# Ledger of designs, part 130: peptides against a protein of PDB entry 5Z08

Target 1, 168 residues: chain A of PDB entry 5Z08
Amino acid sequence: RQKDEWAKKTSSLMKQLDWFIGEHLGAMLAAEELGGPVVGELMEIDPDDLSAGFNAHGKLKKATSQPDLDRRQRRIDDIWGPQDEQGQAHKRKRGADEALAASAEMRDLIEQLMNKLVEAGGDNSATYVEIPRESAAARFLVRSKVAMFHPNDARRLRLVDFGRDLDD
Target 2, 222 residues: chain B of PDB entry 5Z08
Amino acid sequence: GLPRLIDAIEEASKIPAKRRQTPIKPTIEKLTTHLYTHGASPDSLLRLADLLTLRNHLDQASLAAITRNLYPSSTVSDEVVLRFIGALGHGQLKPTLALQALFLRWLVMVYHLLENPGVLGQVYGVLFDLLDTAAIRPQLCHLLALVTRRKHVRPFRIQAILTLSRQTGGDPNLTGLLRVFKNYYPEIIVGDATKGRASAFKHPDPQWRQHLDEIQQRRSEA

## One batch from the design tools (peptide; made by RFdiffusion4, then SolubleMPNN)

Design b2_p16_6_s2 (from b2_p16_6, 9 letters changed)
Fold by OpenDDE base, seed 4:
Structure b2_p16_6_s2 (fold): chain B 168 residues (1-168), chain C 222 residues (1-222), chain A 16 residues (1-16)
Amino acid sequence: as target 1 above (168 residues)
Amino acid sequence: as target 2 above (222 residues)
Amino acid sequence: DELRRRVEELLRLLRE
């Protein structure tokens, strides 16, 4: 009975999470990847700061090169700038495709993180997922305090253990 | 509708209870019922935030009842957030600490609906400096646990929590907040002062959450 | 933030 209730509750939460990713978060993550506003905490970051990327801990780097600013601004302008009707349809499709891609990346990353947590059997060292890149999804999870990078390796990401006492 | 109820309460709030021609309680009950059923729009939230945070002649029970039913039907603006943050701390013009605790609890419960979560990060110092206020500390630590980012985890704040933890005999909420800090800086030595049980910062009201989710879902369907 | 809440809740459930 308790297992069934737990399973139902878990399933419900997963469905809600999936819905949220698909309906809302994917588009926001795609916007971040495209040089739009950072999802969540960094909304105060000047567009210039968005171009700088994030350090191993999801902290904004200083914007290094002017060319990347111009590309992002151009991309923002290409996304949000006045475009003709035909250009709008192509932009909408491209935006939808990017949102779908971002949604898929987020889902996959969460799944990997959860699987590693289960497989580790309590060994924190085994809970890390290797990420191919510091994606908007990865950054979002870190900013959200759901995940954390390995202290010495920004390519390794794990879920934050909310259940462990501080003495561990 | 809700705006008319707010108008009536705003007018009544200017008058001492003993001088009111009409009891406010029935209007408060209508308001809270409406809020429970439909939630509050952004505009209504701002007006209600002013009623809750500004000194007026409303009784504490009424203010608490409004706060407990303050379901956003949409998003929560920076302005609304800042009204509640500005109401925190000690002072004759500030709400009671009990009401401040309810505001912090509310902010925790609606954190996901903030138009700009970063606004709380901007006022992080203000929030952090209130940790010595025992009456609001549980909810404040919970809110800070949501708001804290790496940029906020500074040596002086780590030391401040450690010091306050020692002074409070290891308040579980402070230990919980220090755990959040340790997520950003694993090298933080949680000395003997933190050997206590850490607060898990669970959602303060699951029923309130469920009801909020129902109100929010109705908006997405409209 | 909603994602965080949901993931945190999910993780809590997974640990029970």
Scores: peptide ipSAE 0.021, ipTM 0.303, DockQ to the pose 0.072; fails the geometry check
Fold by OpenDDE base, seed 2:
Formats: C-alpha cells, structure tokens, sequence
Structure b2_p16_6_s2 (fold): chain B 168 residues (1-168), chain C 222 residues (1-222), chain A 16 residues (1-16)
C-alpha cells in the first residue's frame, strides 16, 4: 500500500516535472544555451551597460568557440535578427526545436541522476553521472541546489542527498 | 533629537522584549523617520552600527528597518565600515545572513561616501573568503566589483572564482566579478561554466540613491 | 525563484 502510494505520487510528480520541462523550462534552457538570460535570474542585464563599464581593452576576442557552440550562437542571431514573416516562422521553428532539444537533455539528465541514485544503494561516490558538457540543464540543477558537481571534476554531477545533509 | 532616540533604543536593546515596560516599535519608527528626513551623522552612524552588528535583544524587523533608512548625512568612517565587515560570516554571535546582505547592500550604496575607500581593500581577503555563502554572494560580488584593484587579482583568487563558478552552475555574480578581474588580466579564460550572462552590478536601489543625494545636498548647503 | 522552488519541490518529492 505505501509503495503503491509512493509509486503514484512519484508518477504524478514525474508527469508534472515533464510538463514543466516541456512547457516552460525547455524554452528557457534553450535561451540560456543560446546565450540568453540565465534561467531563474531575471537580471535586467542591459547589454549596453555591460559594454559601458568595461573600457575598450575588454574586447573578448571571439575565441574560436567550438563549432557546435557557434552553431547555437549563430541561431541567436537568427532568432533576434530582422523580423520578416518567413524569418519569424523559421525562428519559431528553430526556437521550438532548440526548446525540444533542451527539454530532452533535461529529461535525460534527470533520469540518469535518479537512476544513479537508486543504483548507488547509499554510496555517495557511486551517485555521480558523467556529463559530456556543462549544459544549461546541468547548470540549472546546480543553481537550483538539486544537483552538485564533484568538487574535483566538473564532468561529474550528482543529486544532492537531502536526507543525509539534514542529519549532519 | 536623534541621540536621544538612539539612547532609548540602546537601553531597550539590553532588555528582552517580554520584559520591556514599553513597546520599542514607536521609538524605532521615530528613529527611522528621523533618519529618512535628516540622515545620520558620523557619530550616530557608529552608534547605530553597534546596535545593528552586536548581539542584543532587538528584533530582526527593527534592525532591518534601521538598516534600510541608514542614510549618512556626511561621510562614513573606517570604524563604521569595519563594524559591518566584522559582522559578516557564520557564527552564533553574528547577525543573520539576511541582515548581513542588507549591510553589504548598504556598503555598496554608500561606497562613494567612505572617508577612506581603501579600507575595504585592506579587508579584501575577508570579503573574498565569504563568496561561498550563497545568501550574501550577490551583494558581496557587487561590493567586490567596486573594491577590486590589480593587487587583489591573484592567481589563487582567479582559480577560486573559477572553481566556485563551476560548483554554483555559473552564478552570474561570480561571472560579473570575474569580468572585473579580466579588466586587470585579459588572459583570464572564463570557462564554459561561466558563459552565462554576467551581472552588471547596477545600483541596487535608485530611489534610495536619489534620497541619499538630497540628504547630502543639504549638508553642502549648510 | 518560483521556477526554482517548483523544481526543487518536485525533485525532493521524487527522492522521498
């Protein structure tokens, strides 16, 4: 009975989380991956104010960003470029595709984190998921204090164990 | 006057709220009204800093109300600054982290009125070591952005910010501080974790600034 | 903040 109630509650929460990821979080994560605002921090960063405080020597030379990051960043210019009707439709579709990709990445990451937590059987060292990159999804979970990076390896991410941290 | 109000609050602060003969709230309201209208002299600021930073029986709402109305009518002394810095961090005798955040915000807003801006540079290490405290990090990064000079930008601090930025999932305030560091050392590589938006460290309260300017202008005319 | 709180609540509940 308690297991069934737990299973139902877990299923309901997973559905709510999936809905939240699909309807809201995915688009925001996609915006962050594209160099938009960080999810959860409505900092009115006026790009002009960022430029005004740094004298001319702070030109971030376009470091040759790896081609895949450049593809995502080029898509921002396409998203914020001139609003012709065809451009808006393509922008909306690309934005939707990026939101779907971000949603899928977040879902997969959460699933991996939960699976590792279950598999670890209480061994905190075994709860780490290897992440291929510091994605917006990974960063969001860390900022949300839901996950944490390994102190010595930012490629390893785990869920915060709220049960143990309360007893210490 | 303001000194008499402070006297009454100091005496009340020694007594637990349940043992006070008279409610202190009306006196706090008179104090905050006076501070809003006239500001605080250097001597009054020091006394108020002690009330805000030392453990006493004043309630958190009263302490916060005083802090929000702590307009300097003149300059801010090193002693006042050091009282607030000494109140930062973890410990049973320290103010709450919420109140510490208000103190840091206050220091940001009055930074241009410091008698010696260099005093914060002398305690830079103390401030920097508190960056791991999430509750005060936004205001702390803003203050550090104002205080940072080339002498403070050391390799170990660069690495500490980079590490903490990764551990926090690219906190925009840390990224903002790292950009300030990059002004002194352009070769600083902001890692992928920091590719997020950096905080611009805008003035935290434009209305408070305007009101402070009005109080300061009255001093120059006197 | 609200988004963060909801995600935290959801993930806490998933770990219980």
Amino acid sequence: as target 1 above (168 residues)
Amino acid sequence: as target 2 above (222 residues)
Amino acid sequence: DELRRRVEELLRLLRE
Scores: peptide ipSAE 0.019, ipTM 0.362, DockQ to the pose 0.042; fails the geometry check
Fold by OpenDDE base, seed 1:
Structure b2_p16_6_s2 (fold): chain B 168 residues (1-168), chain C 222 residues (1-222), chain A 16 residues (1-16)
Amino acid sequence: as target 1 above (168 residues)
Amino acid sequence: as target 2 above (222 residues)
Amino acid sequence: DELRRRVEELLRLLRE
């Protein structure tokens, strides 16, 4: 009975986390990977907004009709492809693809971190996941104080042990 | 000549100071005087780069004196550049951070004499990953400002500088580097924390530049 | 941070 309740609670939390990653966090992480704002500075980035780019203040450039904005928009468009309807569709698709990729990376990273925590059997030295790069996902987990880097190796990431790290 | 002075210093560098039969300081002074007067050939530069970057028994003052007088009489090869880049970072076999800062300063001052400036672009990632090292950050940012091209301005690097800028309380050198990045991507948000004075990355030593130009001119007349 | 809260809750459950 208790194991079944634990399994149900764990499953429910994982579903909620997966939903949060897919619906909200993925787009924000993609924005950060694309050189946009850090996750938490902008609460909602629509995948369509990722295609529009960010202004010098981290705010979405609203399509304000001013002609000088067209030159900056053209440079962004030169980075992201032609301004034709097909180019806009390709940009939107690319933004969506980046959000999906970021979501997948975050899911995978969390899964690896959780698996290592379970496998370590209480050995904190065995809880580290080796990350190929410092991703937006990894940075987000560290900023959120959910994960920490190894003191001597920024390629190793582990979940913060809220139970043990309080006793040391 | 310069090769014989380098030979003597190379041999002395293998021996601890307490076990040397002769003081090395007079030989270092002769070397630095020669370098100041004539500069170093490409071959001599490579040998001196090895003396400066490899662990040996030379004292820090001698290494710093050689670095401060390391005027190229000609061009600077990729091999010489890579010796200095390979000497950067943390490690027991690495030169001191103070000496690394002098190497980075030297690379800035001789950048226009590189046989292939693109070599620094190839090791851009290695340089960029050292930005967290406060002791070398000023010179490192200056070098990166010279080396940075559009291909290097990646989203993750923009974010890394922004994060580091916040963590450092808005280091003016990082703000300066962000301004260089902004030249390639005008949309880069130099956040409120970066409203501070950006470094202008002025030449580190105008007198050294002038003396280098004099040495280089003598080569063009010969 | 909602993610932090959820991960903390998950970690608590894993320790039980």
Scores: peptide ipSAE 0.019, ipTM 0.282, DockQ to the pose 0.016; fails the geometry check
Fold by OpenDDE base, seed 3:
Structure b2_p16_6_s2 (fold): chain B 168 residues (1-168), chain C 222 residues (1-222), chain A 16 residues (1-16)
Amino acid sequence: as target 1 above (168 residues)
Amino acid sequence: as target 2 above (222 residues)
Amino acid sequence: DELRRRVEELLRLLRE
């Protein structure tokens, strides 16, 4: 009975989490991946204040952005570029596709993190998931204090043990 | 036992090496052997932290040897942490920068054993303001990478790291710290000077870690 | 905040 209630509650929470990821978080994560605002606490710092602060104290020479950053910036420019009607439909579709991709990445990452936590049997060293890239999803979990990077390897991510850390 | 060894070293630390009746080296060797075998209790850690951080007549080699063998047998208290943090920076009464680098390395290696990891977050500003000190910067950046939370990532600190990164020609440790900041604020543009290889902040000593784990495991079986 | 809360709740349940 308790296991069934636990399973139902877990399933309900997972469904709610899945809904939240799909309906809200995915789009925000996609926006972050595209160089939009950070998902989470309203930065008291307006991105404009960060940009203005960076502009005033010296030309950060446009580093030839790694082709991936240039692709992201192009995607931003493609998303925010002149709204021709045909361009809007393609932009909406691309935005929806990016939101779906971000949602899928977040779901998969959470699943992997949870699976590793279960498999580790209490060994904190075995709880790390290898992440192929530093995604908005990974960053969000870290910012939310839900996950943490390996101190030595930013490609390794684990769930924070809230049971130990909340009692502290 | 360990307390008696510490007593002997504390007394010897009050006396210049040339005026000691007995060589301290054998006692230091006994201490380091004991620490390697059994680790240090919280009480012993505090006493050793005072020996390491307060000005005394112990030689640098002895202080370094103690620091390299400073295995906690249990947890590390806030008081111990604060002794080491208080010993950082420039000053005639402070330990050498080489020893400070060892302290920072130690804090990195024992970070998971802190009774309250938040204590380092409370002194974040003190640590951050030392980033200009080249001799301790590698270990300091590593420690800050562990300690940094969203509340610490402020515009003035972002700008300070960017400025210092430019001034240092793109120190990979600063680039690594900026990457940690980017986890909280993705909009941080790491300028051209930081196109360099970011430090991965790898564990500074895997063998030391393994030995620490063995000491910690003995406690759990006891 | 909502995701954090939900994940914290999930993790709490996983520990029970």
Scores: peptide ipSAE 0.020, ipTM 0.263, DockQ to the pose 0.048; fails the geometry check

Design b2_p16_6_s3 (from b2_p16_6, 9 letters changed)
Fold by OpenDDE base, seed 1:
Structure b2_p16_6_s3 (fold): chain B 168 residues (1-168), chain C 222 residues (1-222), chain A 16 residues (1-16)
Amino acid sequence: as target 1 above (168 residues)
Amino acid sequence: as target 2 above (222 residues)
Amino acid sequence: DELRAQVEALLAALRQ
């Protein structure tokens, strides 16, 4: 019973996390990788505010109704693509592809971090994932205090054990 | 003349200081005096660039003195530029970082005399990848500020500057370079870590500029 | 901060 409730809760949370990565975080991480605003430092970005896109000052524009992910993606595309109509279409496609790539990178990184935590069986030294680069995803997790780098090796990342920190 | 002084220094540069029959310092002083008075021709500049950039037995004070007096009497060739660019970075065969900073400062001060300013744009990536080297960063950012065109302002380079700016606590030179990037892409958000005084990239040495102009003017009258 | 809190809450709940 408790295992089934935990499995259902975990599955629900994973679905929510996957949705959050796909709908919100991926585009922001892509914007950071593309030289846009840093996720989480500049903007107390309410999920509702994420939908409104950022002004030239990195401030959220007033949340208009629907998170027009398309408008945010258009802005990334407007920044980095060619100015002609074909260029705008290529920009939109490129920005969408970058958001998908960033979402995939974030999902993969979280999966690796969680798998290493489970495999380590309580050995903190075995919980580190080797990262090929300091990605926007990795930096986001560290800024969010969800992950930490190895003190002597910035290529090694682990999840913060919130369970141990709560018991201490 | 200048060629004979360079010949003597080239021969002395092959021999360790302790094994030289004659002190090189008087010859270096004659060279620097000649350079200050007349400047260096394109051919002399190339020979001096090799002396400055290739590993030899010249002391750092002599190399720095030559670099500080390296006034072009004419234009600066792509070959001369590439010698100085090739001398940048880390390695046992590379000049000291202090001397590299002087080379970058020199390139900034003679930028308007380059036969082909586009040569620096071709090696833009090499220059950009050295921004993590703190000892040369001020002069490197200034040179990049002159060289940067729209084609060089790429997403990965914007992110690299933003990341390095955070890691350095907001180096004013990086903030200055990011402002140059923002001129090409106004939508670049300068994060809070870049909220600060940007370098204005002023001319490094107004007196050196004035003296260079006097040397260049004598060429136009001849 | 809110995004961080949401990710922290999600990841904390995944580890429980």
Scores: peptide ipSAE 0.020, ipTM 0.253, DockQ to the pose 0.014; fails the geometry check
Fold by OpenDDE base, seed 5:
Structure b2_p16_6_s3 (fold): chain B 168 residues (1-168), chain C 222 residues (1-222), chain A 16 residues (1-16)
Amino acid sequence: as target 1 above (168 residues)
Amino acid sequence: as target 2 above (222 residues)
Amino acid sequence: DELRAQVEALLAALRQ
């Protein structure tokens, strides 16, 4: 009975998490990956401000002509810039594709982190997932205090053990 | 007529009160009486919006009196709406926050008369970014509750409203707006922020609404 | 922060 209620609650929470990732978090993570505001430090950025792009400090950069920043900035401008009907469809598609990619990355990362936590059987040293890059997803989990980097290796990420770290 | 009253007030607005040859108050009273009786045409609304939103030498009581009597006799153009939206926020050239609250209240009360309600959806970000301004938040949340569509309910805005709700100790207007967001995304976990009382966003002035309806009916009969 | 708290609560509930 308690296990069944727990399983139902867990399933409900997983569905809510999946929904949250897909419908909300993915788009924010995509914006962060594109140089937009940091998820959780999202200053109320006007869509017009998003169209102008962000500097390395997450502040609105005036459209300066640097080509590689221009591609991500063009992607932001393509996501948020003036939509002619055809440009709107391509921009919506690109924005949707980036949000989907960010959602998938977050889901996969959470799944890996959870699997490693289960596999470790209580060995905290075995709970680390190797991440190929510091993604917006990884940064979000760390900022959310849900995950932490290995103190000596920023490529290793683990879930915060809310059950064990309460005993220390 | 109304145009001549606006002309007189526009000229007076260029001159500091202490340097005016004639008191402006009698002309403001004539204007507000005319507005109360007949409403303002689209052209008159635009001119009045400029008087209300641009920095001039009119006193706050006169500006508030004009705003409280700003009954549209017809529709409200995008240009008029954008004048009021452009007047929002902090800045030395902006109207007082008290006057901005009256503008937002006015936009709520005339929302059904907008030529293009979508114009507010286009400036949704500008409006949303002012939610931290406590003095205008009640009217701003009410306006956003009317304007919000699925396209506006973005993750960053969900997070921003949740964060601001916590920082404000659960402002009932923010809780009300978050309930509007939840209508588009039922799965939004509102946590403790929605355990509080939410604003129902009722019409802010039923008497003003009734009088507006009377002015609007006279136009349909003409 | 609430999003964080929700993700934390979700993950904490998944660990319980």
Scores: peptide ipSAE 0.019, ipTM 0.244, DockQ to the pose 0.023; fails the geometry check
Fold by OpenDDE base, seed 2:
Order: structure tokens, then C-alpha cells, then sequence
Structure b2_p16_6_s3 (fold): chain B 168 residues (1-168), chain C 222 residues (1-222), chain A 16 residues (1-16)
């Protein structure tokens, strides 16, 4: 009975988490990876201010036509530039693909972290997941105080045990 | 030899100072003298990194003395680097911020000896998120200036530096880091908040560098 | 803050 209630509660929470990742968090993580605002921090980055490029005097440079500015400006313009309708569709598709990728990365990371927590049987030393890179997902979990890096190895991440820290 | 000195210090580090049968200071002095003369092998360097970064019963003066004499005789492994990076930030189990500043300074001074400089790029966000910690900011900005590549220069990080620069009244280390970012994206405004003296990120200790070079040369001749 | 609170609540509830 208790195990079944726990399993149902866990399943419900996993569904809610999956929904939250897919509908909200994935897009925000993708935006952070693309250089947008940090997830959970209201960075008043006016996208228009970043896209227009700032001149040496702090003012928006008007688009002067010089060709070699094109490739670096294209990347910023690819991120922030005026979306023509076809470019908007490709950017929306790319944005959707990046959001899906970020969602998948977050899901996988949470799954690994949860699996290691279960496998460790209460041994904190065994709860660490090796992360191949510092992702927006990993950073978000750490900023949220849900995860922490190993005190001696920033490639190792674990869940914060909220249950045990209350008994100490 | 060096391994026996490390063994003695490791055993002493497990015991509170008041419960030690013998003073550890003479052994620390022998260790630091040996390190100054011969440097640390990769294996010894890893063991010393653990002594410096793990919570133990060694005093802060001893830890600082070891760190100031931590000359690599060869290369610095990813594992050693990650020990020092993981020791950064706030927490009861972490070293003092003063010791963390020494670790960051050390990483700057041995950056050219890293087996894989890319390892620091993989933990770039961990380093970057610590910029608000004033006590380590000077050394952290210097390390980030060495590590930064185009992939790390993101709009959110640009804005974070600009915001922090305003909040700090234009810290010259942040201005210096923003100049490094501008090398990758010339369109970045070093705005009015960054109107000021930028740090040049010069080598923090020329004498230490010279002595390191002497230790490294002896290895190439052996 | 709300997003963080939701993730924390979800993860706390998964541990319980």
C-alpha cells in the first residue's frame, strides 16, 4: 500500500516535472545556451539592444553595410536579428529543436541524478553523476539549490538530499 | 623522499592538532623545502591537492605554505585541476576564501603546464558564477581571461559582467575580462560602467615563474 | 523564483 502510494505520487510528480521541462524549462534553458537570460534570473536584456550591436559610445549602431561585419553579425543576427518570415520559420524550427534538445538534456540529467541517488543507498559519495560538460541544465539545478557539484570535482554533480539535511 | 613526507602529513591531517603526539610544523617545513628544490611529480601533486582541498585538521598557515611552494616538476593533470575547482565557493566543507584565492593564483601560474587546458573551459560556468565573490574575483578574472574562448562569450555572461561592474563601481578586473570578451565580439560595449582602468592580468609572481622554469628545465635535461 | 520553487517542490516531493 505505502509503496503503491509512493509509486503513484512519484509517477505523478515525474509527469508534472516532464511537463514543466517540456513546456517551460526547455525553452528557457535553450535561450540561456543561445546566450539569452539566465533561467530564473530576470536579466533585463533587451533583445533589441543585443541584436543591434553597441557602438564604442554605448549607442546602438545603425546597420552600416560593411561586408566583413557580416559573419559575426550574422550569428548575433541569427540569434537576435530581424526575422524575415522564412528566417522566422527556420529560427522557430531551430528554436524548437534547441528547446527539445535542452529538454532532453535536462530529463536525462535528472534521471541520472535520481538513479544515482537510489543506487547509493544513502552513501553520499556514490550519488555523483559525471557530467560531460557544464550545461544550462546543470547550472540551473545548482542555482536552484537542487543539485551541487562535488566539492573537489566540478565534473561531478549530485542531488541535494533535502530529506537528510532537515534531520541534522 | 617526498612520498614519505606526504604520508606523514596525511596521517597527521586525520588527527586534531591537540591530539598529535608530535608537532607537524617540522614535517611541513621539510615538505616545502623539498617542493622548492625538486617540485612535485604528478602523483605527489594529486596527493597534495587532496590535502589542500579536503577538510582535514591541517592549519591554514601550513596549507598556504604548501600552496606557495606547489611547483609542478612536470605537467598538471585534469584531476588535480578539478580538485582545486571543486574547492571553490561558499560552504562549510570548502577551504577558506583566502586559500581559494591562492589556488586560483596557482592555476594562473601553472596554466601553461596543464595536460588539457580544455578542462577549465568545461567548468567555465562554475568559475564564472563565482565572480560575485569579491575575495576571489581578482584571481578568478585572471584565470577566466586565460580560459575564455568564443563559445564562452554568451550574451547572458556579457550582461552579467556589465551588471556586476555597475554594482562594484567598475572593478578593473571585470573591465579586463570584458576586454577579453570584446576580442571575440568587438561590438560589445564596454559601457560607462566600465570607463576606468582595466587590469592587464600580468603574471602574479615573476620570481615564482623563474623558479618554476628552473625546475622544469631540470626535467628536460634528465 | 516561482520556477525555482516549482522545481524544488517537485524534486523535494520526489524524494519523499
Amino acid sequence: as target 1 above (168 residues)
Amino acid sequence: as target 2 above (222 residues)
Amino acid sequence: DELRAQVEALLAALRQ
Scores: peptide ipSAE 0.020, ipTM 0.239, DockQ to the pose 0.029; fails the geometry check
Fold by OpenDDE base, seed 4:
Order: structure tokens, then sequence, then C-alpha cells
Structure b2_p16_6_s3 (fold): chain B 168 residues (1-168), chain C 222 residues (1-222), chain A 16 residues (1-16)
């Protein structure tokens, strides 16, 4: 009975999390990856700090020298700049694709983190997931105090053990 | 006057709340009302800093109320600043991290009234080494943003912020501090670790600022 | 803050 109630509650929470990721979090994570606002901290950027070399989306205007940085900045300006109707449709599609990708990355990361936690059987050293990059998803989980990077390796991420940290 | 109120609170602070003959709350309310109306002289600030930073039997709500009303009527001495800095960090004898955050916020709000702003620059290392303490990090980064000079921006501190920023998932306060560092060394690569928004380090309480200005103005007219 | 609280609550409830 208690296991069944726990399983139902867990299933309900997973569905809610999946919904939340798909409907809200994915788009915000995509915005963060594209250099928009950080998810969960609507830090009011002072307009004066925006003027001092952050673009409208909170990124430092890096000098034009590296072509890959220009592509990301152009993508931000492209996504949020005044666009003609046809350009808006393409940007909406691209934004939707990026939101879907971010949602998938977040879901996969949470699944991997949970699976490793279960597999580790209480061994904290075995709970680390190797991440290919510091994604917005990974950063969000760390900011949310849900996950932690390995102290010596930012490519290794684990779920925070809330059970132990309450007793210390 | 204010000195007599401080005397009464100092004596009460030596005694556990359960053993006090009289409730301290009415005296704390009188103190906070007086502070709000007149501010604290340098001598009173020092005494209040001791009450706030040294372990005593005052409750956290009273300490927080005093801190929120700690308007300087004049300047803030190095000694007062150092009392608050010495109270930062982890330890059984130190104030709670919540109270430490209020102290850091206070230092930010009174920074322009410091007799010697350089005193904070002298203890820069102590402040910087506390950045890993999440509970005080927002106010600590704000204070460091005010205090930071070119001499403080060292390669090891740049790397420490970058590392801590990664470990915290890009804390906006750390990003804000790193931006301050970049003002002194534009070549600092903030990298992908700071894809997030930076804190603007706006004044924490505009109403508190306005009221402080009113108290300070009364001093200039006397 | 609300979003963070929701994610934290969801993940905390999944660990219980």
Amino acid sequence: as target 1 above (168 residues)
Amino acid sequence: as target 2 above (222 residues)
Amino acid sequence: DELRAQVEALLAALRQ
C-alpha cells in the first residue's frame, strides 16, 4: 500500500516535472543557452549595466574577433530583433526547436542522474553522471541545489543527497 | 538617551531570556525607534557592533531589528567595520549566516560613510575567501564589487571566481563580481561559465538610503 | 524563486 502510494506520487510528480520541462523550463533553458536570462533568477539587470557592454540579453559584447561568438550573438539579436513576418516564423520555429532540444537535454540529464543515484546503492562516488558540456540544464540543476558538480571535475554531476545534508 | 538604552540592552544580553526579570523587547523597540529617528553616533555604533557581533543572549529577531535600524548619524569607523568583518564566516561563536548577510548589506548601504574605505581593501582576502558560503554570497559579492581595486584582481582570484561560478551553476552575483574584475582587466575571458545574467548590485534598500540621507542631512545642519 | 521551489519540491518528493 505505501509503496503503491509512493509509486503513484512519484509518477504524478514525474508527469508534472515532464510537463513543467516541456511547457516552461525548456524555453527558458534554451534562452539561457542562447545567452538570454538565467533560469530562476530574474535578476533585474540594471539598464546601466546593460549599457556598459552587455547586450540586451545580458552577455558581454565580446570583441568581433572569434567567428563562433559572433554567430551566437547574432542568434540572440536574430531571435529577439525586429523581424519581418517571414523571419519571425523561422525564428519561432528555431526557438521551438531549441526549446525542444533543451527540454530533451533536461529530461535525459534528470533521468541519468536518477538512474545513477539508484544504481549507486548509497555509494556517493558512483552517483556521478558524466556530462559532455556545462549545459543550461546542468547549470540550472546546480543553481537549484538539486545537483552538484564534482569538486575537481566539472564534467561530473550528481544529485544532492538531501537526506545527509539535513543531518549536518 | 541612546547610551542608556544601550546600557540596558548590554546588561540584558548577559542574561538568558528565561532568567530576565523584565522583557527586553520594549527596550529593543525604544532603541530601534531612537536609531530610526536620530541614528547612532560613532561611539554608539561601536557598542551596537559589539552587541551584534559578540555572542550574547539576545534573540535573532532583536539583533536583526537593531541591524535594520543601524543608521549612522555620522561616519563609520574602521573599528566598527572590523567588528562586522570579524563576525563573518562559520563558527560556533559567530553570528548566524542570516545575520551576517544583514551585516554585509549594512556595510554596502553605509560604504560611502566609512572614515576609511581602504580598510575593506585591507581585509579583501578575508571577504573573498567567504565566497563559497552561499548564504552570504549575494551581499558579499555586492560589497566586493564596491571594494575591488586593480590590486585585488589577481590571476588566482579570477580563477577562483571562475571555478566557483561553474560549481554554483553560474551564480549571477559571481558573474557580477567577475564583470567588476573585467573592468580592470578587459582581457579576462569570462567564458561559457558566465552565460548567465550578472547582478547589477543595485542599492539593497532605496527607502533605507533616503532615510539615512535625512539623518545625515540633520548632522550637516547642526 | 517559485520555479526553483517547484523543481526542488518535485525532486525532493522523488527522493522520498
Scores: peptide ipSAE 0.020, ipTM 0.389, DockQ to the pose 0.039; fails the geometry check

